# Ledger of designs, part 3: peptides against a protein of PDB entry 4GMN

Target 1, 375 residues: chain A of PDB entry 4GMN
Amino acid sequence: RYANITLLALVTLASIGTDFQETLVKGNQGSRESPISAADEEWNGFDDADGDAMDVDQKSSSGEDQEEDYEEIDVKEDDEDDDDDSITSEMQADMERVVGADGTDDGDLEDLPTLRELIQTAVPQLIRLSNLPIDSDESLTIQSHALSALNNISWTISCLEFANGENANIHNAWYPTAKKIWRKTILPILEADSADLKLATQVTSLAWAVARVLHGETPTDGNPHRKFISLYHSSKQQAGGNSNSIEEPEDPFQGLGVKCIGVVGSLAHDPAPIEVNREVGVFLVTLLRQSNNVPPAEIVEALNQLFDIYGDEELACDKEVFWKDGFLKHLEEFLPKMRTLTKGIDKRTQPELRTRADEALLNLGRFVQYKKKHA

## One batch from the design tools (peptide; made by RFdiffusion4, then SolubleMPNN; aimed at target 1 T18 N28 S158 I170; its pose is not in this set)

Design b2_p17_7_s4
Fold by OpenDDE base, seed 1:
Structure b2_p17_7_s4 (fold): chain B 375 residues (1-375), chain A 17 residues (1-17)
Amino acid sequence: as target 1 above (375 residues)
Amino acid sequence: SVMKQIPRKPIKLTWLK
């Protein structure tokens, strides 16, 4: 009985996270349909206004490990059988406020009660459930559902704009929780070195969602970037040998390889250690060099990560890695291969992959021109 | 004009089947 209630609650939290994400994505698509005007506007770099690393004064409150007495959520059996998988009116109001907010209010999550409870109450419980001792198929199911709920919540939050101090209240509430997910859920699963590709895919998806907010501030303990690079290579070796093709997800961008690239790319952003940045940058550039044997979706993701990591010339990684390790030459040499790859994608059978490849090709041309001008 | 990063479509959340 308790297990079924827990599973239902986890499914509901995962559903909520999905619907919230779909709404945020639709809202962001409507506002960003400013056509990329084919105006020959010289791309002058990414104004990653990430320069305002707000000194979150890590007042190291040596919060003693107060055993947060996880009060049993007395799930009152309010027997209201309304299987209304619908977003509650309060959640809808929070979503509308988040989508419509100018992000200028560094205020408390007072105005976002559902999001506050999701971050402060639900996520800590999901972290706990993801760390249960695995002794049964039931505990494996609970872990999988907890990871799915954490994934959905983390992905949804990662769709918010946090640049230029936008949604700073949400960022500030999420940031410590995201680090807790990383340290308490992601790292322990990565350290267990499980041959379970399903679990590896779930944790890698969650890791990417978390790392899309934490970027280079993601904890570097245990060199997690090397583990995701190793997982990338291991997944390719297994796919080549066993005719049990893990059904390549119908969406090429849902593959474990793409997820690994997304994680390590996000981990390599400033202020990541230069050695972490270098190892990731070399990995990504090596994928481009080996592109004949790499899925097109992974190439698109690797390019996008390279643009995000090295788009700002003021960052230490531009001088110490990009220029020093000669990445521009590799990108320029890849440009004709990317044109061939992109043209080889059928617009009728793979319209999304083709669109994202056309965009990545356009950006690669612009990026190479930008870097050649700023050399 | 900063090339506004085309919002990478988030990973379609694997619907819990």
Scores: peptide ipSAE 0.036, ipTM 0.720, DockQ to the pose 0.063
OpenDDE base, seeds 2, 3, 4, 5: peptide ipSAE 0.035, 0.033, 0.035, 0.031; ipTM 0.734, 0.726, 0.735, 0.725; seed 2 fails the geometry check

## One batch from the design tools (peptide; made by RFdiffusion4; aimed at target 1 V11 N152)

Design b2_p18_6
Amino acid sequence: AAEAAAAAAEAAQAAAEA
Pose (drawn by RFdiffusion4):
Structure b2_p18_6 (pose): chain A 285 residues (1-30, 108-237, 251-375), chain P 18 residues (1-18)
Amino acid sequence: RYANITLLALVTLASIGTDFQETLVKGNQGDLEDLPTLRELIQTAVPQLIRLSNLPIDSDESLTIQSHALSALNNISWTISCLEFANGENANIHNAWYPTAKKIWRKTILPILEADSADLKLATQVTSLAWAVARVLHGETPTDGNPHRKFISLYHSSKQDPFQGLGVKCIGVVGSLAHDPAPIEVNREVGVFLVTLLRQSNNVPPAEIVEALNQLFDIYGDEELACDKEVFWKDGFLKHLEEFLPKMRTLTKGIDKRTQPELRTRADEALLNLGRFVQYKKKHA
Amino acid sequence: AAEXXXXXXEAAQAAAEA
């Protein structure tokens, strides 16, 4: 039963996690009662995956169970985070997911992040999941072990397809949990790291630059948020952004539209947004 | 962003199958 009974179940649940994304797309061309697949994934499939993710690991075989369990959590969390939840959008699905997303973070991402050592493959798996969960949580994400510090250290240390880089994952997840209404100091650290990435953009992979710019635009684009005055202005983030604008233009043109297109067109949007961003705030004390 | 999420899911699935 081993090869069939356990591993097959996980790989399939993870595939179900992947393919539900197509239901969302195709559904559009035409209390989760209307989405039983999603309902079952959250209420039934996910609790068992959190359990499996937790347990040792005494043996290599259970090292694979954990990995597969993390794969399924990852695929589901990612697909769900592909929904628009800003404003009142998709509120039914948001309430069904949010508490569970908190559990995944507390019971799965956090204990694994507690024991620093040793894997890269596993470190990559947890960051990908944490990024998926934090995309929904948006600074409501728990601040317990000061996880942003750990993901920040993970970025620099793992320095030794452009958008699949682990570094991009570290930028995204730390950037997502630093949105309002996060602890203003947690936001200060994450914002400082994201801006420092630009000041020292001399050796940062272009994809990590695009993610850092998107995360910043996503965080400090509302003057009513305490962190816009308490951090963006108090620490003068504006100067580095104005200084980075020329540096950003050359690196963008340094990207071969023909090899490969996506990063180039994505970076073009970031400089475009970067310019518009430098204006809007320039207009606000 | 959705494309990157899909690519990440596909890559995770491919790793699980492997």

## One batch from the design tools (peptide; aimed at target 1 N28 L112 W155)

Design b2_p20_2 (made by RFdiffusion4)
Pose (drawn by RFdiffusion4):
Structure b2_p20_2 (pose): chain A 285 residues (1-30, 108-237, 251-375), chain P 20 residues (1-20)
Amino acid sequence: RYANITLLALVTLASIGTDFQETLVKGNQGDLEDLPTLRELIQTAVPQLIRLSNLPIDSDESLTIQSHALSALNNISWTISCLEFANGENANIHNAWYPTAKKIWRKTILPILEADSADLKLATQVTSLAWAVARVLHGETPTDGNPHRKFISLYHSSKQDPFQGLGVKCIGVVGSLAHDPAPIEVNREVGVFLVTLLRQSNNVPPAEIVEALNQLFDIYGDEELACDKEVFWKDGFLKHLEEFLPKMRTLTKGIDKRTQPELRTRADEALLNLGRFVQYKKKHA
Amino acid sequence: PNWSLLASRRAFKLYVYKPK
């Protein structure tokens, strides 16, 4: 039963996690009662995956169960985070998911992040999941072991397809949990790291630059948020952004539109947004 | 401008569910 009974079930649940994304797309070209697949994924499939993700690991075989269990959690969490939840959008699905997303973080991502050592493959798997969960949680994400510090250290140390870089994952997840209403100091650290990435953009991969710019635009674009005054202005983030604008233009033109297109067009949007961003705040004390 | 909406949709494509 082993090869069939356990591994097959996980790989299939993960595929179901992947393919539900197509239901969302095709469903648009035409209490989760209307989405039983999603309802079953959250209420039934996910609790067992959190359990499996937790348990040792005493043996290599259970090392694979954990990995597969993390793959399914990742695919589901990713697909769900592909929904628009800003404003009142998709509120039914948000309430069904948010507490579970908190559980995945507390019971899965956090204990694994507690024991630093040793794997890169596994470190990559947890950051991918944590990025998916934090895209929904948005600073409501738990601040316990000061996880942003660990993902920040993971970025620099793992220094030794452009958008699949682990570094991009570290930027995204730390950036996502630093949105309001996060602890203002957690935001200060994450914001400082994201801006430092620009000041020292001399060696940062272009995709990591684009993610850092998107995360910053995403965080400090609202003057009513305490962190816009408490961090963005208090620490003068505006100067580095104005200084980075010329540096950002040359690196963008340094990207071969023909090899490969997506990063180029994506970076064009970031400089465009970067320019518009330097103006909006320039207009605000 | 709502920069969070702009940045989020340009960073990743996001879907709005439509009930049948």

Design b2_p20_2_s1 (made by RFdiffusion4, then SolubleMPNN; from b2_p20_2, 11 letters changed)
Fold by OpenDDE base, seed 2:
Structure b2_p20_2_s1 (fold): chain B 375 residues (1-375), chain A 20 residues (1-20)
Amino acid sequence: as target 1 above (375 residues)
Amino acid sequence: MDWHKIARQQRMKLYTYKPK
């Protein structure tokens, strides 16, 4: 009984995290639809003249084709309107306020009571549930659902803009909780060195969502970047040896390799220790050098992480890592390989992967040109 | 929900790299 209630609550919290994101995406779309004023372009009716209606007399051939009465079995698709009415009116009201809130720097989520309760009340319980001793299939199930709920909440919050002091109240409320997720949930699971690839994928997804907000301020205790690099390499060795195909996720960007790259890339942002930045930068550049054996989605993610890490010339990592370790040469040498890789992706079978590869190729060309100008 | 897809779509909006 208690387990089923706990599981239901965890599923509900995971759904709430999902719905919260949908409403954020809708709110962020609505702010960009400034009504393009329909300029009344007076369609000046072009006067054009007389063209003769040719009378083509096509004859009435009376073919008696037998209507075979195929009884359309009206399969009533019972539209199970899964009215996932899980978007409470309170959540919608909170989301409308997130889009409109002038940056009152007070980390008081007074205007966002649902989000406040999610961060302050729900997440601490999920952290506790993710730390249960694994002694049964029930405890493993509870951990998996707690990680799923934490993942959804963390991804949703990581999809807010925090640049330039936007959503500072949410950032300030989330930041200590994100550090707590990292220290209490992510690190203990990574230290347990479990051979469970499902658990590794869940914790790595959560780690990426958390690291997308914390960046280089992510706790460096126990060198977590090296653990994720090790996990990347271990996952490649397992996929190559056992004919138990880790079901390649239907989305190439949901692969454990992509998630590992996303985590370590996020961990390497300023103000990360230069040593952490270097180890991650060398890892990412090494993937580009070895690109013949690397999935295209991992190459796209590695490029994007390199652009985010080294996009600012004012950062210490630009001089101490990017220029010092000669990364520009490796990026320039990779341009023709990236063109070949991108052209090899079929737009019909993998439209998203192709679009993301075309974008990453464009950005690689721009980035190389930028860095050459600022050398 | 594909959180990674949404996160990727947001990055596409950011990777209009206006050089500062």
Scores: peptide ipSAE 0.096, ipTM 0.747, DockQ to the pose 0.090
OpenDDE base, seeds 1, 3, 4, 5: peptide ipSAE 0.089, 0.079, 0.087, 0.027; ipTM 0.744, 0.729, 0.742, 0.701; seed 1 fails the geometry check

Design b2_p20_2_s3 (made by RFdiffusion4, then SolubleMPNN; from b2_p20_2, 11 letters changed)
Fold by OpenDDE base, seed 2:
Structure b2_p20_2_s3 (fold): chain B 375 residues (1-375), chain A 20 residues (1-20)
Amino acid sequence: as target 1 above (375 residues)
Amino acid sequence: PDWFKIARNSRQKLYVLKRK
């Protein structure tokens, strides 16, 4: 009984996390669709008057319409719109405020009561549930559901803009909780060194969501970047050996390899220790050099991480890592390979992968040009 | 930074717990 209630609550919290993401996405799209005022330039179309009304009188014949009695199979599409309208009116009101608020810097979520309760009340319980001793299939199920709920919440929050002091109240409320997730949930699971690739994928997804907010301020204790790099390599070795193919997720961007790249890339942002930045940068550049054996989605993510890490010349990592370790040469040498890779992706079968690869290729060209100008 | 990034779609598909 208690287990079923706990599982239902975890499922509900994971659903709430998805619904928040959808609402954030709709709100952030609505703000970018400033109506381009169609200037109705009244193009006064020229009055070409020539009215030659050719009266083609064609009379043609009364074909007998055979009433083929198509039995209208009333396929009641029972649209079981299981619109699980789990969006409460309070959640929607909170999300509308997040999109519109010049947030006061005070870290107070007074105006966001649902988000406050999610961060302050729900997440600490999910952290506790993710740390249960694994002694049964029930405890494994609870951990998996707790990790899924934490993942969805953390991803949703990581989709908010925090640049230039935007959403500072949410950032300030989330930041200590994100560090707690890292220290209490992510690190202990990574230290347990479980051969469970499902658990590894869940914790890596959560780690990426958390690291997308914490960046280089993510705790470096125990060198977690090396653990994720090791996990990347271990996952590749296992996929090559035993015919228990981890079902590569249907979405190439949901693969464990992509998630590992996303985590370590996020961990390497300023103010990360220069040695952490270097180890990650060398890992990412090495993937580009070995690109013949790397999935296209991992290449796209590795490029995107390199652009985010080294896109600012004012950062210490630009001089101490990017220029010092000769990364520009490797990126320039990779540019023709990226063109070939991108062209090899079928737009019909993999439209998202192709779009993301086209974007990464354009950014790579611009990034190389930028770095050459600022050399 | 004096270079233009194309905005990445930040949409990761969240892991929706399928209700059984």
Scores: peptide ipSAE 0.062, ipTM 0.737, DockQ to the pose 0.099
OpenDDE base, seeds 1, 3, 4, 5: peptide ipSAE 0.037, 0.036, 0.055, 0.054; ipTM 0.731, 0.741, 0.728, 0.734

Design b2_p20_5_s2 (made by RFdiffusion4, then SolubleMPNN; its pose is not in this set)
Fold by OpenDDE base, seed 4:
Structure b2_p20_5_s2 (fold): chain B 375 residues (1-375), chain A 20 residues (1-20)
Amino acid sequence: as target 1 above (375 residues)
Amino acid sequence: RKPIKIDERALAEGKKQLKL
């Protein structure tokens, strides 16, 4: 009974995450056509329609009171959670500096009660459910649904613009929770080194959504970028050996390889440690060098990540990695291969892959030209 | 209320990554 209720609640939370994305999209579209006057859409409370109290006749079955002495298992909460939630006074001061002179606590979601409840109430419970001991098929199912709900919420939030202080209130409310998802959900699952490719795909999708907001501020503890690079390689080895093709998702961009690239690319953004950036950059450039054996969707993602990581010449990674490790030469040498690859994609059978490859090819040409001017 | 701005590129990916 409880399992079914928990699963229904998790499915409902996953659905709320999708419905929230649709609502955000509609709201953003509507705001282009008319200024949303804050019509207080009073959430018309569910009118408690007078449900006729069906008189369920109390049949007095005198069941004998067996006083089963429930021994109070004194669960010593050894909450030695060293929650080093030390938001360094510098990070707090930098947050306060991005908070303009209107001393609105930029973490305030008063205006977004549904999003507030998702972040503050639902996500912490989903984190707990994702960390349940796996002792049964039921616990595995609960974990999978919790990860799916976290995925939907995290992806929805990652669709918001956060550049230039846009949606700062949402960013500030999400940021600590995103770090908590990373540390309490993603890292433990990655450390368990599970051979479950389904679980690995779920956690990698979630990790990508989280890392698309946190970028280089994603916790580097335990070198998670290496774990995702390892997972990328392991996924390629397994796909080659078992003709039980896990049906490659019909969408080439839903593959575990693309997700791994998306995660590690996001982790490598400034202010990531230069060695993390280097290891990821070398991984991505190596995919381009080996492109004859790499799915086109992974090449498209690897290119986009390289552009996003190394697009700014003022960043330390430009001088310390991009130029030092000779990435420009590899991108130039890849340009003719990318033209061939892109032309090889049938527009009729794979229209999206072709469009994204045409865009990535165009951007590669522009990026190479940019870097040559700024050499 | 300031309108919630969406990254359209992010949204295209985000829609696909949703699990039902």
Scores: peptide ipSAE 0.384, ipTM 0.904, DockQ to the pose 0.806
OpenDDE base, seeds 1, 2, 3, 5: peptide ipSAE 0.380, 0.380, 0.384, 0.376; ipTM 0.901, 0.901, 0.904, 0.899; seed 1 fails the geometry check

## One batch from the design tools (peptide; made by RFdiffusion4, then SolubleMPNN; aimed at target 1 T18 N151 L160; its pose is not in this set)

Design b2_p21_2_s1
Fold by OpenDDE base, seed 1:
Structure b2_p21_2_s1 (fold): chain B 375 residues (1-375), chain A 21 residues (1-21)
Amino acid sequence: as target 1 above (375 residues)
Amino acid sequence: MSKLERIARDLRLKRINEKLA
């Protein structure tokens, strides 16, 4: 009885975390509909004209038009207006306030009561539930749901803009809680060295969401970047041995490898220790050098991490790692490989992966040119 | 979970594109 109530509460908290993000995205889209004037700069694609027109003259066979009378099944669109009014008016009001909140520097969430209760009341309980001794299938289920709720809340908050002092009140309230999630939930699970790939995937997803806010200020205790690099390599060894159809995750970006890259990339941002940055940077550049054996989604994520980490020339990691370890040469040498990789992705079967690869290729070209100007 | 990570990817990509444009 208590377990079912706890599970229902955890599922509800995981839903609230999802719904809160949907409202964040809708609110942030409404304020930025300044019409991006379509400057139709005609990308004159280089017409490689050499398509040999083999005129195969194959004859018109006059097959008979059987008019199969397709009965127009009048599918009544039952507009089930699933008014999924599940977004409480309070969550909408909190969201409108987050989008409109002038940066009051105080970590006071008085004007954001729902978000305050999520951070101050719900998350501490979820941390407690994620740390229960695993002694039964019930305790394992509770841990999994607690991790899912923490994941959804953490991903939601990680979608807020915190640059230039935006949402400083939310950042200041979340920051100590994010460090608690890291130290009390993520690190203990990583230290338990469990062979459970499901648990590893859940904790890695949560770690990525948390590290997207904490960046290089993520606690370095026990060298977590090396644990996630080790987990990346271990996940590849297991996938190569079991030729059983692991249904390729319907989203290529949901793979444990992508999540590991996302975590370690986020951990390597300033003010991370230069040695942590170097170890991660070398790992990411090594994936590009070994790209023939790396899934395209992991290459896309590795590139995006490299752009985020090394996109600022004022940071110590630019001089001490990027330039010193010769990363520009490796990125430039990878450009033709990235073009081949991107062209090899079928737009019809994998449209999202192709779009993300095209964008990463474009940004790789821009990034290489940027770095050459700032050498 | 997947929807949240997609939104997070889109927002990140927008920032990368704005920085490298």
Scores: peptide ipSAE 0.198, ipTM 0.838, DockQ to the pose 0.781
OpenDDE base, seeds 2, 3, 4, 5: peptide ipSAE 0.199, 0.195, 0.199, 0.193; ipTM 0.838, 0.837, 0.836, 0.834; seeds 2, 3, 4 fail the geometry check

Design b2_p21_6_s2
Fold by OpenDDE base, seed 4:
Structure b2_p21_6_s2 (fold): chain B 375 residues (1-375), chain A 21 residues (1-21)
Amino acid sequence: as target 1 above (375 residues)
Amino acid sequence: MSLPKPPRKLLTPARLKMLNS
């Protein structure tokens, strides 16, 4: 009885975290119809003049129009509007305020009572539940649900804009809680060195969501970046040995490898220790060098992390790691491999992976050109 | 340059329902 109530409460808290994100995504899609004022940074196109137009004669084979009259089976989609009436009017009002908060209102978290209770009351209980002694299948289930709820909440908050002081109230309320999740939930699970890949995937997903807000201010105690690098390598060794493929999630970007890259990349941002930044940077560049044996989604994530870490020339890591360790050369040498990799992704079967690879390829070209100009 | 950060999917309630079945 109590177990079922606790599980229902954890499922509800995890749902709240997703519904909040869906509302934020819908609100941010509505605001994206506002024309992003093209800040006319005139990207002075490099005049790459050498367009050797290989005239590939497309011989027009006139294939005959077989009009196969496929009878329109009027499948009435019963729109089961599963209106999950679980969204309280207060939650909806808080979501609308967070979406409608043009980043100029230093709104008090007092104006976001549901989000306040989520951060201040619910998350501390979830941290407690994630730290229960595992002595039963029930305690393992409770831990898994608590981690899932913490993951969804942390991801949702990490999708808010915090640039330029936007949502500073939410950031300031979340920041100490995020550090508490890291120290009380993530680190103890990583220190337990569990062979449970499900638990490792959950904690790594949570660690990534938390590290997307804390960045280089994430506590470096116990060198967690090395634990995630080790977990990356261990996950590759296990996938190669047991044909009990834990079914690679249908979404390539939900793989444990991508999550490990996302965590360590986020941990390496300024003001991370230069040694942490270097170890992560070398790991990421090594993935690019070994790209023939690395899933495309992991390459896309590794590139995006490298761009986010080394995009600012004023940061100590630019001089002390990027230039000193010769990362530009490795990125330039990877550019033709990335073109081949991206072209090898089928747009029909993997449209999201292809789109993200096309973006990462474009950004790699731009990043290499930028770094060459600022050399 | 603000590089586009591709949105990342959450654990949906449907996926949590699958963990309870």
Scores: peptide ipSAE 0.034, ipTM 0.677, DockQ to the pose 0.028
OpenDDE base, seeds 1, 2, 3, 5: peptide ipSAE 0.027, 0.029, 0.027, 0.027; ipTM 0.703, 0.699, 0.700, 0.702; seed 1 fails the geometry check

Design b2_p21_6_s3
Fold by OpenDDE base, seed 3:
Structure b2_p21_6_s3 (fold): chain B 375 residues (1-375), chain A 21 residues (1-21)
Amino acid sequence: as target 1 above (375 residues)
Amino acid sequence: MSLPPLPKKLYTPSRLKMLNS
């Protein structure tokens, strides 16, 4: 009984985290649909006339159309109003405030009671549940659900804009909690050196969400970037040896390799120590050099991380790592490989991967041109 | 009980300061 109630509560907290993210995505899309004024550029039709009439004859074969009387099964769409009772009116109101807040709400977390309770009450319990002694299948199940709830909450918060002082109240409340998740949940699981790829994938997803807010201010205790680089390499060795193809996640961006790249990239941002930045930068550039053996989604993520880390010439990592270690040459040499890789992705079977690869290719060209002008 | 899907990375377009110039 208590286990089932705990699991239900953990599933509900994980749902709230997802639904809150979907609402934030929809709200951020609606604000960017400023109506592109349809400038009616009258594309004058090019008149080119040439008429050659090739006549080809092909014959009349008379196949009898048997009109099979398809009985229209009037499938009454029972609009089962799945009243997804998961979101309370208070949660909906908090979501609407976070999405609708023009970045001027210097409001206290008092105006976000559900988000406050998630950060102050739920997350500390989820951290506790993720750190239970693993002595039973029940404790493993509780840990997995607690990690999933922490992941969804952390991802949702990581989708908020915190630049220029936007959402500063949420950032200030989340920042100490994010550091606590890192130190109390993520680091202990990484230090346990478990061969469980499912657990590794869950903790790495959570680590990425947390590191997307903390960036270079993520606790450097025990060199976590090296642990995630090691996990990346270990995951590649395990996938190659067991013909138990872990079903490649239907979404190529949900792979453990992509998540490891996302974590270490986020950890390498300013004000990260230059040696942490260097080790991550060398890892990412090495993936591009070895691109023939690297999944396209990992290449896309590695490029995006390199752009985000080295996009600002005012940062110490630009001079001390990017220029000093000759990264521009490696990026320039990778341009023709990226064009080939992107063209090799079928738009019909992998439309999202192709779109993100086309964008990463465009950005790589622009980034190389930028860095050449600022050399 | 199915856990809700893991949130996709919201693709923030890389903040290349140059993409808006």
Scores: peptide ipSAE 0.023, ipTM 0.656, DockQ to the pose 0.241
OpenDDE base, seeds 1, 2, 4, 5: peptide ipSAE 0.022, 0.022, 0.023, 0.022; ipTM 0.649, 0.648, 0.653, 0.654

